# Ledger of designs, part 40: peptides against a protein of PDB entry 4DOW

Target 1, 157 residues: chain A of PDB entry 4DOW
Amino acid sequence: TFSWVGRPLPNRKQFQQMYREICMKINDGSEIHIKVGQFVLIQGEDNKKPYVAKLIELFQNGAEVPPKKCARVQWFVRFLEIPVSKRHLLGRSPPAQEIFWYDCSDWDNKINVETIIGPVQVVALAPEEVIPVDQKSEETLFVKLSWNKKDFAPLPP

## One batch from the design tools (peptide; aimed at target 1 E81)

Design b2_p26_1_s4 (made by RFdiffusion4, then SolubleMPNN; from b2_p26_1, 12 letters changed)
Fold by OpenDDE base, seed 3:
Structure b2_p26_1_s4 (fold): chain B 157 residues (1-157), chain A 26 residues (1-26)
Amino acid sequence: as target 1 above (157 residues)
Amino acid sequence: SSLLEELRKEAEESEKKLEEAKKERE
């Protein structure tokens, strides 16, 4: 169950009411608040790990019937989501915790909030910084580079 | 600020929220 938290932001779009924060109610009755800017896990396909995204907007889509609670996201991509034929371009074998900033606009960046599994920690690192591989950091993801379907590159400025 | 700096700032806030969420479920 998802519900909006707080007052809506000024309306900039005809059929979209934007919000800063949404409440996710979990089975045990507890609530998790997720706000714009946070990193989240999105329900993946069968036998695949969840997608990783940064929340850009939270909005009620009034153009749909019934209205839907939606989000716009900046996608990250896992190494295993990159085509096999292009993985060699990284020049190294990344740890399982490494993700990449998806620097393309071809993916639909609108999601239903019901696909959100929960928040996740994503840490951005400079090229010289080492990704921790210890067991204590298993739930933390790390990003150093962007992926634009052609090659790996530094993060956008 | 650079994207790196912005993401680091958000990561700090996200970590706090994640820990709070874990405590609420315990």
Scores: peptide ipSAE 0.447, ipTM 0.811, DockQ to the pose 0.022
OpenDDE base, seeds 1, 2, 4, 5: peptide ipSAE 0.442, 0.443, 0.444, 0.444; ipTM 0.805, 0.811, 0.809, 0.811; seed 2 fails the geometry check

Design b2_p26_2 (made by RFdiffusion4)
Pose (drawn by RFdiffusion4):
Structure b2_p26_2 (pose): chain A 157 residues (1-157), chain P 26 residues (1-26)
Amino acid sequence: as target 1 above (157 residues)
Amino acid sequence: EEVVELTQEVDELKEELTKLQRELDE
């Protein structure tokens, strides 16, 4: 379950209250703060890996009744979310930990916070950097490229 | 009230559209 932390940010959109942070309680019993700018795993279909997204806004949406806690995200896509016909354009076999900045506006970017599984560490690497492959049997995901429905390209600014 | 209901309907349709677009891309 989720709760807002502290006061809302200075108002921007009508019928919405924005927050920098959200508190998430687990059945491990503890509390975890997830902030705008951090990354989350978002529950998709039961037979697939979670979606990965960067939190760009956290908000209480008064336009829904009853009101809901929501997030706007920047999507990332997994390699399997890229059309099979386009996968060769990468020119390599990406590891499972590599993900892609999704640079397209076609998919809506609003989610209910209840779809959040939890925070995930996502790291930007230069194209020539190698993914560890280190230890921690890492839960970290790495991003080198964006995908725009046409081609792989550099990470935007 | 009507605007809220329509907004909720638009949001549900956007979710369905996004799901379908993702399935198409797969």

Design b2_p26_2_s1 (made by RFdiffusion4, then SolubleMPNN; from b2_p26_2, 20 letters changed)
Fold by OpenDDE base, seed 2:
Structure b2_p26_2_s1 (fold): chain B 157 residues (1-157), chain A 26 residues (1-26)
Amino acid sequence: as target 1 above (157 residues)
Amino acid sequence: MKELEEYQKKLKELEEKNKELLKEAE
């Protein structure tokens, strides 16, 4: 289950209450707090790896009945999610831990928080930096470039 | 669903690792 943490932030949106933090209660009864600006794994298709996203906004959508706990996200894309015909544009074989900033507007960036699996560590690297291989990096994802469905490019500011 | 379950099982581990990494970055 999901519940808001703290008081709603001041905003002018008529049907939205914005928050900085949400509490995720997992099966064993423990709680994980997730904040705006953190990265999360989002439920994917059956037998597919979860999507990766950065939380931009957390809000309750009062326009829906009943009100829904939602988030606006910046999507990332895994290499295997890129069409086979375009993968050669990277010019290298990326490690499994590499993801790409999705620089397109064709994906809906509003999600229900119920689709959040949990938090994940994402680290931005310069193009020349090597992805580290150590115990703490095994579950860490790394981003160097963006993908706009046409080509790879440097990360946006 | 299979991949989903795998990641959900690692949720606590990921949270602890994230906490450690954030502390090191500060």
Scores: peptide ipSAE 0.079, ipTM 0.587, DockQ to the pose 0.023
OpenDDE base, seeds 1, 3, 4, 5: peptide ipSAE 0.076, 0.030, 0.025, 0.054; ipTM 0.596, 0.611, 0.545, 0.539

Design b2_p26_2_s2 (made by RFdiffusion4, then SolubleMPNN; from b2_p26_2, 17 letters changed)
Fold by OpenDDE base, seed 4:
Order: C-alpha cells, then structure tokens, then sequence
Structure b2_p26_2_s2 (fold): chain B 157 residues (1-157), chain A 26 residues (1-26)
C-alpha cells in the first residue's frame, strides 16, 4: 500500500499532483518513506533481478481513470541487462553490485509506484575507485559509468 | 555524479549522527 506524504507541491501540470515523498506500507505493517531523489528497486520480470532507478518525480496522475500514483525515474541498468553482444565493450568483468546510468530516452521513465520494491543505496564512484565487495556492502550498488546502448562512457556530472 | 555523491554524503552523515546518538544513549 502506497500513500502520499505531505501536501502536493505547487505545479502547473494539469491533472498531476506532485509530491516529495511517499509512504510504502510493507506486509509486516512497517512503513518505509521514499523521497524524490532517492534510489529504488523496481520489480522486474520473472526470474530477473529488480530494476534500479532514481526517483525524479512523484505524482498522482489524475488523467487516468482511476487516478494512479506514479513516478518519473532515471533508469540504471545492470550489466546482465546489457545485450551480450555489447558487454565486451566494458573491457572488464564488473562486480555484481555495479550498475550503469542509462543514458537513453527509449525506455519509458514513468512507472507505477506499486512496482517499487523498496529503497536501495547507490554510490557514485570515480572510474579509478574500487567497488568494495564485502558483506557489509552487499545491499549497496555502485555506479561509475553510463550506458547509451552504443558504448560505456563516464558518468554524467 | 555530483547529485548522487551529495545524496550519499547526506545519508552517511545521518547514519553517523544516529550512530552517535545510539552510542550515547547506551
């Protein structure tokens, strides 16, 4: 169950009420607050790891019937989501915790908040920085590079 | 990158502050 936290932000978008924060109620009754700018895991396809995204906007889409709680996101991509034929372009075998900034607009960046599994920690690293691979960091994802469907590039500033 | 780093730094600061508070309360 998802519910808005706080009052709608002032905006000029017709039929859209924007928010800074949403509350996710988990099955055990606990609540997690997720804010714009935070990173989240999004439910993937069967037998696939969750997608990773940064929340850019949280909004209720009143143009839909019934109104839907939605988010606009910046996608990240896991190495295994990259086509096999292109993976060699990285020139290295990335750790499982590495993700890449998806620098393309072909993916729909609007999601239903119901697809959000929960928050996740994402750390940006310089290319020369080492991704820690230890038990303490198992839940943390790391990003160094972007992927634009053609090649890997330095992470946008 | 800067936005991500800034967010991470803020979260780390919060964690450290919470840790200190817990240690002081024990």
Amino acid sequence: as target 1 above (157 residues)
Amino acid sequence: MEEIKKFQEEEEKKKEENKKLLEEAE
Scores: peptide ipSAE 0.234, ipTM 0.671, DockQ to the pose 0.015
OpenDDE base, seeds 1, 2, 3, 5: peptide ipSAE 0.232, 0.227, 0.228, 0.228; ipTM 0.668, 0.664, 0.667, 0.667

Design b2_p26_2_s3 (made by RFdiffusion4, then SolubleMPNN; from b2_p26_2, 21 letters changed)
Fold by OpenDDE base, seed 4:
Structure b2_p26_2_s3 (fold): chain B 157 residues (1-157), chain A 26 residues (1-26)
Amino acid sequence: as target 1 above (157 residues)
Amino acid sequence: SEKLKEYQKLEAEKKKKNKELLEKER
């Protein structure tokens, strides 16, 4: 169950009420608050790892009937989501915890909040920084580069 | 979703582990 936290933010977007925070209720009764700017795991396809995204906007879409709780996201892509024919362009074998900033507009960046699995920690690293691969960091994802379907590049500022 | 359930399970396990660690430090 998802519910908005706080009052709607002032905006001029027709039929959209924007929020800064959403609450996800877990089965045990506990609540997880997720804010704009945080990273989340999004439900993947069957037998696939969850997608990774940064929340850019949280909004209720009143243009839909019934209104839907939605989010606009910046997508990240896992290495295994990159076409096999292009993976060699990285020039290295990345650790499983590495993700890439998806620098394309071909993916719909609007999601239903119901697809959110939960928050995840994503850390941006400089190219020379080592991704820690230990038990303590198993839950943390790391990003060094972007992927634009053509090549890998340094992260956008 | 299946993944959500998995996530919730993992989070619960983490909480349990943390509790146990705190108890061991006492």
Scores: peptide ipSAE 0.101, ipTM 0.604, DockQ to the pose 0.018
OpenDDE base, seeds 1, 2, 3, 5: peptide ipSAE 0.089, 0.114, 0.032, 0.089; ipTM 0.610, 0.645, 0.521, 0.597; seeds 2, 3 fail the geometry check

Design b2_p26_3 (made by RFdiffusion4)
Pose (drawn by RFdiffusion4):
Structure b2_p26_3 (pose): chain A 157 residues (1-157), chain P 26 residues (1-26)
Amino acid sequence: as target 1 above (157 residues)
Amino acid sequence: DDFYKELEEKRKKAQEEFVEKKEEEE
């Protein structure tokens, strides 16, 4: 379950209250803070890996009744979310930990916070950097490229 | 374009069904 932490950010959009942070309680019993700018795993279909997204906004949406806690995200896509016909354009076999900045506006970016599984560490690497492959049997995801429905390209600014 | 539209529909449906389960638990 989720709760807001502290005061809302200075108002921007009508009927919405924005927050820098959201508190998530687990059945391990503890509390975890997830902030705008951090990444989350978002529950998709039961037979697939979670979607990955960067939190760009956290908000209480008064336009829904009853009101809900929501997030706007920048999507990432996994390699399997890229059309099979386009996968060769990468020119290599990406590891499972590599993900792609999704640079397209066609998918809606608003989610209910209850779809959040939890935070995930996502790291930007230069194209020539190698993914560890280190230890921690890492839960970290790495991003080198964006995908725009047409081609792989550099990470945007 | 159809490929991504299908994915978006599946994604939204799965997220709605998951939220409904959480509401029933509450």

Design b2_p26_3_s1 (made by RFdiffusion4, then SolubleMPNN; from b2_p26_3, 10 letters changed)
Fold by OpenDDE base, seed 5:
Structure b2_p26_3_s1 (fold): chain B 157 residues (1-157), chain A 26 residues (1-26)
Amino acid sequence: as target 1 above (157 residues)
Amino acid sequence: DKYYEELQKRFKKAQEEHVEKIEEEK
């Protein structure tokens, strides 16, 4: 289902080969190429909606037997993933398409590439910009703020 | 949970279709 695209990047890590791109073979036999820097949906846990993440690194861990195809990601959180007791801190009811940059290190940012559902469009907006709710933007997610488990804040650089 | 499994399946299908549309428009 998943295979590396291209040559491994120069890396000093002994048991880790890094890549820029991975190929995902989908049900109809076609291939989707996903690159570092793109956004993806990740399989949720039981009773969880798919997670949203930005791919930071793609690598094969050669220390494991068998070797595993992995990714390092920057997590986003959906509004409904935020504890109920903290949701009021946003001060508004967000549209379903809004996600938040997860500004915490408590989550494991290493995933198996096999948990990738597929690519997704994520667009960063200024706080004053309106999230478009039209047919063309139905599949696009939007991010304005970060969430650090304590409060919402402007997007980090 | 079957409900969330179905949601994930739908999301996967939707994204695949979206990518296909982008490729067709190119």
Scores: peptide ipSAE 0.040, ipTM 0.557, DockQ to the pose 0.042
OpenDDE base, seeds 1, 2, 3, 4: peptide ipSAE 0.030, 0.037, 0.023, 0.038; ipTM 0.526, 0.548, 0.514, 0.531

Design b2_p26_3_s2 (made by RFdiffusion4, then SolubleMPNN; from b2_p26_3, 10 letters changed)
Fold by OpenDDE base, seed 2:
Structure b2_p26_3_s2 (fold): chain B 157 residues (1-157), chain A 26 residues (1-26)
Amino acid sequence: as target 1 above (157 residues)
Amino acid sequence: DEYYKELQKRFKKAQEEHVKKIEEEK
């Protein structure tokens, strides 16, 4: 179950009410608050690990009946989501914790908040920095590069 | 694939438990 936290932000977008924060109730009744700018895991397809995304906007879509709670996101991709024929362009075997900034517009970046599994920690690193292998950091994901379906590149501004 | 469906369910549960633990420690 998801519910808005706080009052709607001033907005001129038609049929949309924007928010800074949403509350997610988990199965035991506990509540987790997620804010714009945080990173989340999104429900994956069959045979797929959950997707990773950064929350850009939280909004209620009044154009739908009934109104739906939605989000606009910046996608990340896992190494195994990259086509096999392109993986060699990285020039190394990345650890399981590494993800890549998806620098393409071909993916729909609007989601229903009900697809959110929960928050996740994502840390940006310089290309030369080593990803720490630690039990405490096993749930943390790391990003060094972007992927634009053609090649890997430094992170966008 | 039923195996991966179950994996996703378990992953979701594990993530929720982890996040809950972090929030409780704050």
Scores: peptide ipSAE 0.051, ipTM 0.570, DockQ to the pose 0.046
OpenDDE base, seeds 1, 3, 4, 5: peptide ipSAE 0.072, 0.017, 0.024, 0.018; ipTM 0.571, 0.423, 0.500, 0.386; seed 1 fails the geometry check

Design b2_p26_3_s3 (made by RFdiffusion4, then SolubleMPNN; from b2_p26_3, 14 letters changed)
Fold by OpenDDE base, seed 3:
Structure b2_p26_3_s3 (fold): chain B 157 residues (1-157), chain A 26 residues (1-26)
Amino acid sequence: as target 1 above (157 residues)
Amino acid sequence: DEYYKKLQKEFKEAQEKHVKKIEEKK
């Protein structure tokens, strides 16, 4: 169950009410607050691992009937989601915890908040920094580079 | 399929636990 936290922000777009924060009710009855700028796991298709995304906007879409709670996101991509023929461009074998900033606009970046599995910790690292691979850091994902369907590059500023 | 539904459930539970740990460190 998802509910808005606080009052809507001043109208920026027609038919949309924007928010800074959403409340997610979890299994034990407690609540987790997720804010714009934080990272989440998004439900994947059948036989696919969850997607990773950064929340850019939270909004209620009044253009739909009934209105939908939505988000705009910045996508990340897992190494195994990159075409096999392009993986060699990384020049190394990444750990399972590494993800890449998806620097393309071909993916729809609007989601329904109902597809949010939960929050996830994503840490940006410099290229020279080592990604921890111990069990203590297993819950954290790391990003060093972007992927634009052509090559890997430094993260966008 | 069913396998990935289970996986997604595990992710949800793990992240909920992680969030609680973060709050405890504050």
Scores: peptide ipSAE 0.037, ipTM 0.575, DockQ to the pose 0.039
OpenDDE base, seeds 1, 2, 4, 5: peptide ipSAE 0.019, 0.020, 0.024, 0.018; ipTM 0.465, 0.485, 0.475, 0.474

Design b2_p26_3_s4 (made by RFdiffusion4, then SolubleMPNN; from b2_p26_3, 10 letters changed)
Fold by OpenDDE base, seed 4:
Structure b2_p26_3_s4 (fold): chain B 157 residues (1-157), chain A 26 residues (1-26)
Amino acid sequence: as target 1 above (157 residues)
Amino acid sequence: DEYYKELQERFKKAQEKHVEKVREKE
């Protein structure tokens, strides 16, 4: 169950009500609050790891019938989501917890909030910073670079 | 790029399926 938290934010988008926070009630009955700016895991194909995204907007799309609770996200990509033929461009074998900022606009960045699995910690690192691969940081994802379908590049400012 | 196009299509289908499942449980 997903429900909006707080009052709608001021916006000029017709048929859309924007929010800062959403409440997600999970299977055990507990509630998790997720805010704009946080990172989330998003359901993908059954045989694949969840997608990773940063929440940019939370909004109810009143233009649809019935209205849908949606989010606009900044996508990240996992290394294994990059075409095999281009993975060599990284020049190294990244740890499993490394993700990349998807620097393209061709990917639809609108999702239904029901596809949100839960929050995840994403830490931006400088190129010289080491990605910790220990038990404590097992669930933390790290981003150093962007991917624009052509090459890897430093993170956007 | 056909790779990303196909990937997105599969992703969207998976999302739709998941949304349906979630809503059914609610």
Scores: peptide ipSAE 0.505, ipTM 0.906, DockQ to the pose 0.841
OpenDDE base, seeds 1, 2, 3, 5: peptide ipSAE 0.504, 0.503, 0.501, 0.500; ipTM 0.907, 0.906, 0.905, 0.905

Design b2_p26_4 (made by RFdiffusion4)
Pose (drawn by RFdiffusion4):
Structure b2_p26_4 (pose): chain A 157 residues (1-157), chain P 26 residues (1-26)
Amino acid sequence: as target 1 above (157 residues)
Amino acid sequence: ATLEEMELEMEIMTREMERLTDMLAE
């Protein structure tokens, strides 16, 4: 379950209250803060890996009744979310930890915070950097490229 | 509670349909 932390950010959109942070309680009993700018795993279909997204906004949406806690995200896509016909354009076999900045506006970017599984560490690497493959049996995901429905390209600014 | 869970399932299914549609469009 989720709760807002502290005061809302200075108002921007009508009927919405924005927050820098959200508190998430687990059945391990503890509390975890997830902030705008951090990444989350978002529950998708039961037979697939979670979606990955960067939190770009956290908000209480008064336009829904009853009101809900929501997030706007920048999507990432997994390699399997890229059309099979387009996968060769990468020119390599990406590891499971690699993900792609999704640079397209076609998919809506609003989610209910209850779809958040939890925070995930996502790291930007230069194209020539190698993914560890180091230990921690890492839960970290790495991003080198964006995918725009057409081609793989550099990470945007 | 049940209704809220159904709404979340509907959002997940809709989002997945959009992603599958983009993959099949190629």

Design b2_p26_4_s1 (made by RFdiffusion4, then SolubleMPNN; from b2_p26_4, 19 letters changed)
Fold by OpenDDE base, seed 2:
Structure b2_p26_4_s1 (fold): chain B 157 residues (1-157), chain A 26 residues (1-26)
Amino acid sequence: as target 1 above (157 residues)
Amino acid sequence: SEEEKKELEKEIKERSKKIEEEKKSW
């Protein structure tokens, strides 16, 4: 179950109410607050790893019937999603914790918040920084580069 | 509701399908 936290933000968009924060209620009764700018796991197909995304906007879409609690997201891709024929372009074998900023607009970036599994920690690193692989970091994902369907590149500003 | 669950499942499936189709063009 998801509910808005706080008051709607002032905006000029018709049929949309924007928010900074949403509350996710978990089965055990606990609550997790997720804010714009944080990272989340999004439900994928069965037997597939969840998608990783950064929350850009949170909004209720009043144009839909019934109204939906939505988010706009920035997508990330996992290394194994890159075609085998192009993986060599990275020039190294990345750890499983490395993800890539998807630098394209061809994916629909609007989601229903109910498809969010939960928050995830994503840390941006400089190209020269080593991804730490320790017990405490096993749940943390790391991003160093972008993927633009053709090649790897530095992160967008 | 059951209808809401079905709608979410449909949305997930459709999104995943589109993403996977796009990946084939990479």
Scores: peptide ipSAE 0.577, ipTM 0.919, DockQ to the pose 0.639
OpenDDE base, seeds 1, 3, 4, 5: peptide ipSAE 0.572, 0.564, 0.558, 0.567; ipTM 0.918, 0.916, 0.912, 0.915

Design b2_p26_4_s2 (made by RFdiffusion4, then SolubleMPNN; from b2_p26_4, 20 letters changed)
Fold by OpenDDE base, seed 5:
Structure b2_p26_4_s2 (fold): chain B 157 residues (1-157), chain A 26 residues (1-26)
Amino acid sequence: as target 1 above (157 residues)
Amino acid sequence: DEEEKKELEEFIKERSKKIEEEQKSW
């Protein structure tokens, strides 16, 4: 269950209400608040790792019936989501915790908030920085590079 | 909610299809 937190942000878009924060109620009754700018896990296929995204915008689309709670996201991609034939371009075997900034616009950036599993910590690192592979960091994902469907590159500014 | 479930399934399907198409492009 998802509900908006706070008052709608000033917006000139007709039929859309923007928000800074959303509340996710979990099965145990606890609540998690997620804000614009945070990273989230998005539901994927069964028995697959969830997708990773950064929340760019939270909004309710009043033009839809019923109104939908939506988010705009910046996608990340896991190494195993990259085509097998192109994985060698990385030149190394990445740890499981590494993700890549998806630098393409061909994916739909709009999601239903109901697809959000929960928040996740994503840390940007310089290429020379080592990804910690300890138990304390298992919950943290790391990003060093972008993927644009052709090659790996430094993160966009 | 059945509608939410359907939308989730459609999302997963679409995303998976994109991944598959991208893999086949090489």
Scores: peptide ipSAE 0.249, ipTM 0.784, DockQ to the pose 0.816
OpenDDE base, seeds 1, 2, 3, 4: peptide ipSAE 0.236, 0.220, 0.192, 0.212; ipTM 0.775, 0.756, 0.735, 0.751; seed 2 fails the geometry check

Design b2_p26_4_s3 (made by RFdiffusion4, then SolubleMPNN; from b2_p26_4, 21 letters changed)
Fold by OpenDDE base, seed 1:
Structure b2_p26_4_s3 (fold): chain B 157 residues (1-157), chain A 26 residues (1-26)
Amino acid sequence: as target 1 above (157 residues)
Amino acid sequence: EEEELEKLKKEIEERDAKIKAEQESF
C-alpha cells in the first residue's frame, strides 16, 4: 500500500499533483518513507533482478481514470541488461553490485509506484575507486559509468 | 588483442552465469 506524505507541491500541471515523499506499507505493518532523490528497486521480469532507478518526481496522475500514483525515474542498468555483444566494451568483468547510469531517452521514465519493491543504497564512485565486495556491501549498488547503448562513459556531473 | 578479448569474453560469460544463477535463486 502506498500513500502520499505531506501536501502537494506547487505545480502548474492541471492534472498532476506532485509530492516530495511517499509512504510504503509493508506486509508486517511497518512503513518505509521514500523521497524524491532516493534510489529504489523496481519490479522486474520473472527470474530477473529488480530494475534500479533514482526517483526524480513523485506525482498523482489525475488525467488517468482512476488517478494513479506515479513516479518519474532515472534508470540504471545492470551489466546483464546490457546486450551480450557490447559487454566487452567495458574492458573488465564488473562485480555483481555494479550498475550503470542509463544515458538514453528511449526508455519510458514513468512508472507506477506500485512497482516499487523498496529503497536501495546506490553509491557513486570515481573510476579509480575500487568497489568494495564484502558482506556489509552485498546490498549496496555502485555506479562509476554511464551506458548510452553505444559505449560506456564517465558519469554525468 | 584477440586473445585478450577472448579471455575477457570468457570472464564476462562466467560472471554472467553466476549472476544469472543468483537471480534465479530468489
Scores: peptide ipSAE 0.379, ipTM 0.829, DockQ to the pose 0.022
OpenDDE base, seeds 2, 3, 4, 5: peptide ipSAE 0.362, 0.361, 0.365, 0.368; ipTM 0.820, 0.822, 0.819, 0.817

Design b2_p26_4_s4 (made by RFdiffusion4, then SolubleMPNN; from b2_p26_4, 19 letters changed)
Fold by OpenDDE base, seed 5:
Structure b2_p26_4_s4 (fold): chain B 157 residues (1-157), chain A 26 residues (1-26)
Amino acid sequence: as target 1 above (157 residues)
Amino acid sequence: SEKEKKELEKEIKERDKKIEEEKESF
């Protein structure tokens, strides 16, 4: 169950109410608050690992019937989501914790908030920095590069 | 080089296998 936290933000967009924060109620009755700017796991397709995204906007879409709670996101991709024929372009074998900034506009960046599984920690690193592989960092994802369907590149500013 | 490409592809394939075997906590 998802519910808005706080009052809607002032905006000029017709049929949209924007928010800073959403509350996710978990089965055990606990609540997790997720804010714009945080990273989340998004439900993947059957038998696939969750997608990773950064929340850019939280909004209720009043143009839909019924109105839906939505988010606009910046996508990340896992190494295994990259076509096999292009993976060699990385020039190295990445650790499981590495993800890549998706630098393309071909994916729909609007999601239903109900597809959010939960928050996740994502840390940006410089190319020369080593990704920690210890147990304490096992749940943390790391990003060094972007992927634009053609090649890997340094992270955008 | 094509030789380097093949070596990297092999390394990546081995790593991919390990990644698929790893259980992630979500």
Scores: peptide ipSAE 0.118, ipTM 0.707, DockQ to the pose 0.022
OpenDDE base, seeds 1, 2, 3, 4: peptide ipSAE 0.025, 0.026, 0.027, 0.105; ipTM 0.490, 0.492, 0.496, 0.689

Design b2_p26_5 (made by RFdiffusion4)
Pose (drawn by RFdiffusion4):
Structure b2_p26_5 (pose): chain A 157 residues (1-157), chain P 26 residues (1-26)
Amino acid sequence: as target 1 above (157 residues)
Amino acid sequence: SSSHLGLEQRAEANEENEEEEEELEE
């Protein structure tokens, strides 16, 4: 379950209250803070890996009744979310830890915070950097490229 | 709801990708 932390950010959108942070309680009993700018795993279908997204906004949406806690995200896509026909355009076999900045506006970016599984560490690498493959049997995901429905390209600014 | 719209769109895209993969395997 989720609760807001502290005061809302200076108001931007009507009927919404924005927050820098959200508190998430687990059945391990503890509390974890998730901030705008951090990444989350988002529950998708039961037979697939979670979606990965960067939190770009956290908000209480008064336009829904009853009101809900929501997030706007920048999507990432997994390699399997890229059309099979387009996968060869990468020119290599990406590891499971590699993900792609989704640079397209076609998919809506608003989610209910209850779809959040939890925070995930996502790291930007230069194209020539190698993914560890180091230990921690890492739960970290790495991003080198964006995918725009057409081609793989550099990470945007 | 509107908050699940982007998730549903992505799920549909995944289904299309699975169908395309099955056709290529055949």

Design b2_p26_5_s1 (made by RFdiffusion4, then SolubleMPNN; from b2_p26_5, 13 letters changed)
Fold by OpenDDE base, seed 3:
Structure b2_p26_5_s1 (fold): chain B 157 residues (1-157), chain A 26 residues (1-26)
Amino acid sequence: as target 1 above (157 residues)
Amino acid sequence: SEFDKGLKQRNEELEKNEKELEELLK
């Protein structure tokens, strides 16, 4: 269950109410608050790892009936989403915890908040920094580069 | 329904990549 936290933000978009924070209620009764700017896991297909996204906007789309709670996101991709023929462009074998900033607009970046599994920690690293692969950091994902479907590039600060 | 419009496309592309990998490793 998802519910808005706080008052709607002022905006000029017709039929849309924007919010800064949303509350995710878990089955055990616990509540997790997720804010714009945080990273989340998005449900993938069965037996597949969840997708990773950064929340850019949270809004209720009043143009739909019934109104839907939505988010606009910045997508990240896992190495397995890189075409086999282009994986060599990375020049190294990435650890499982590495993800890449998706620098394309071919994917719709609007999601239903119901697809959010939960928050996730994503840490941006410089190229020279080593990704820790210890068991203690298995929950943390790391990003160094962007992927634009053609090549990898340094992640802008 | 279960997946947003963008997610469907990603799922399809991922599946294609996985198949290509399997063929390469064959």
Scores: peptide ipSAE 0.429, ipTM 0.860, DockQ to the pose 0.598
OpenDDE base, seeds 1, 2, 4, 5: peptide ipSAE 0.423, 0.425, 0.425, 0.424; ipTM 0.858, 0.859, 0.859, 0.862

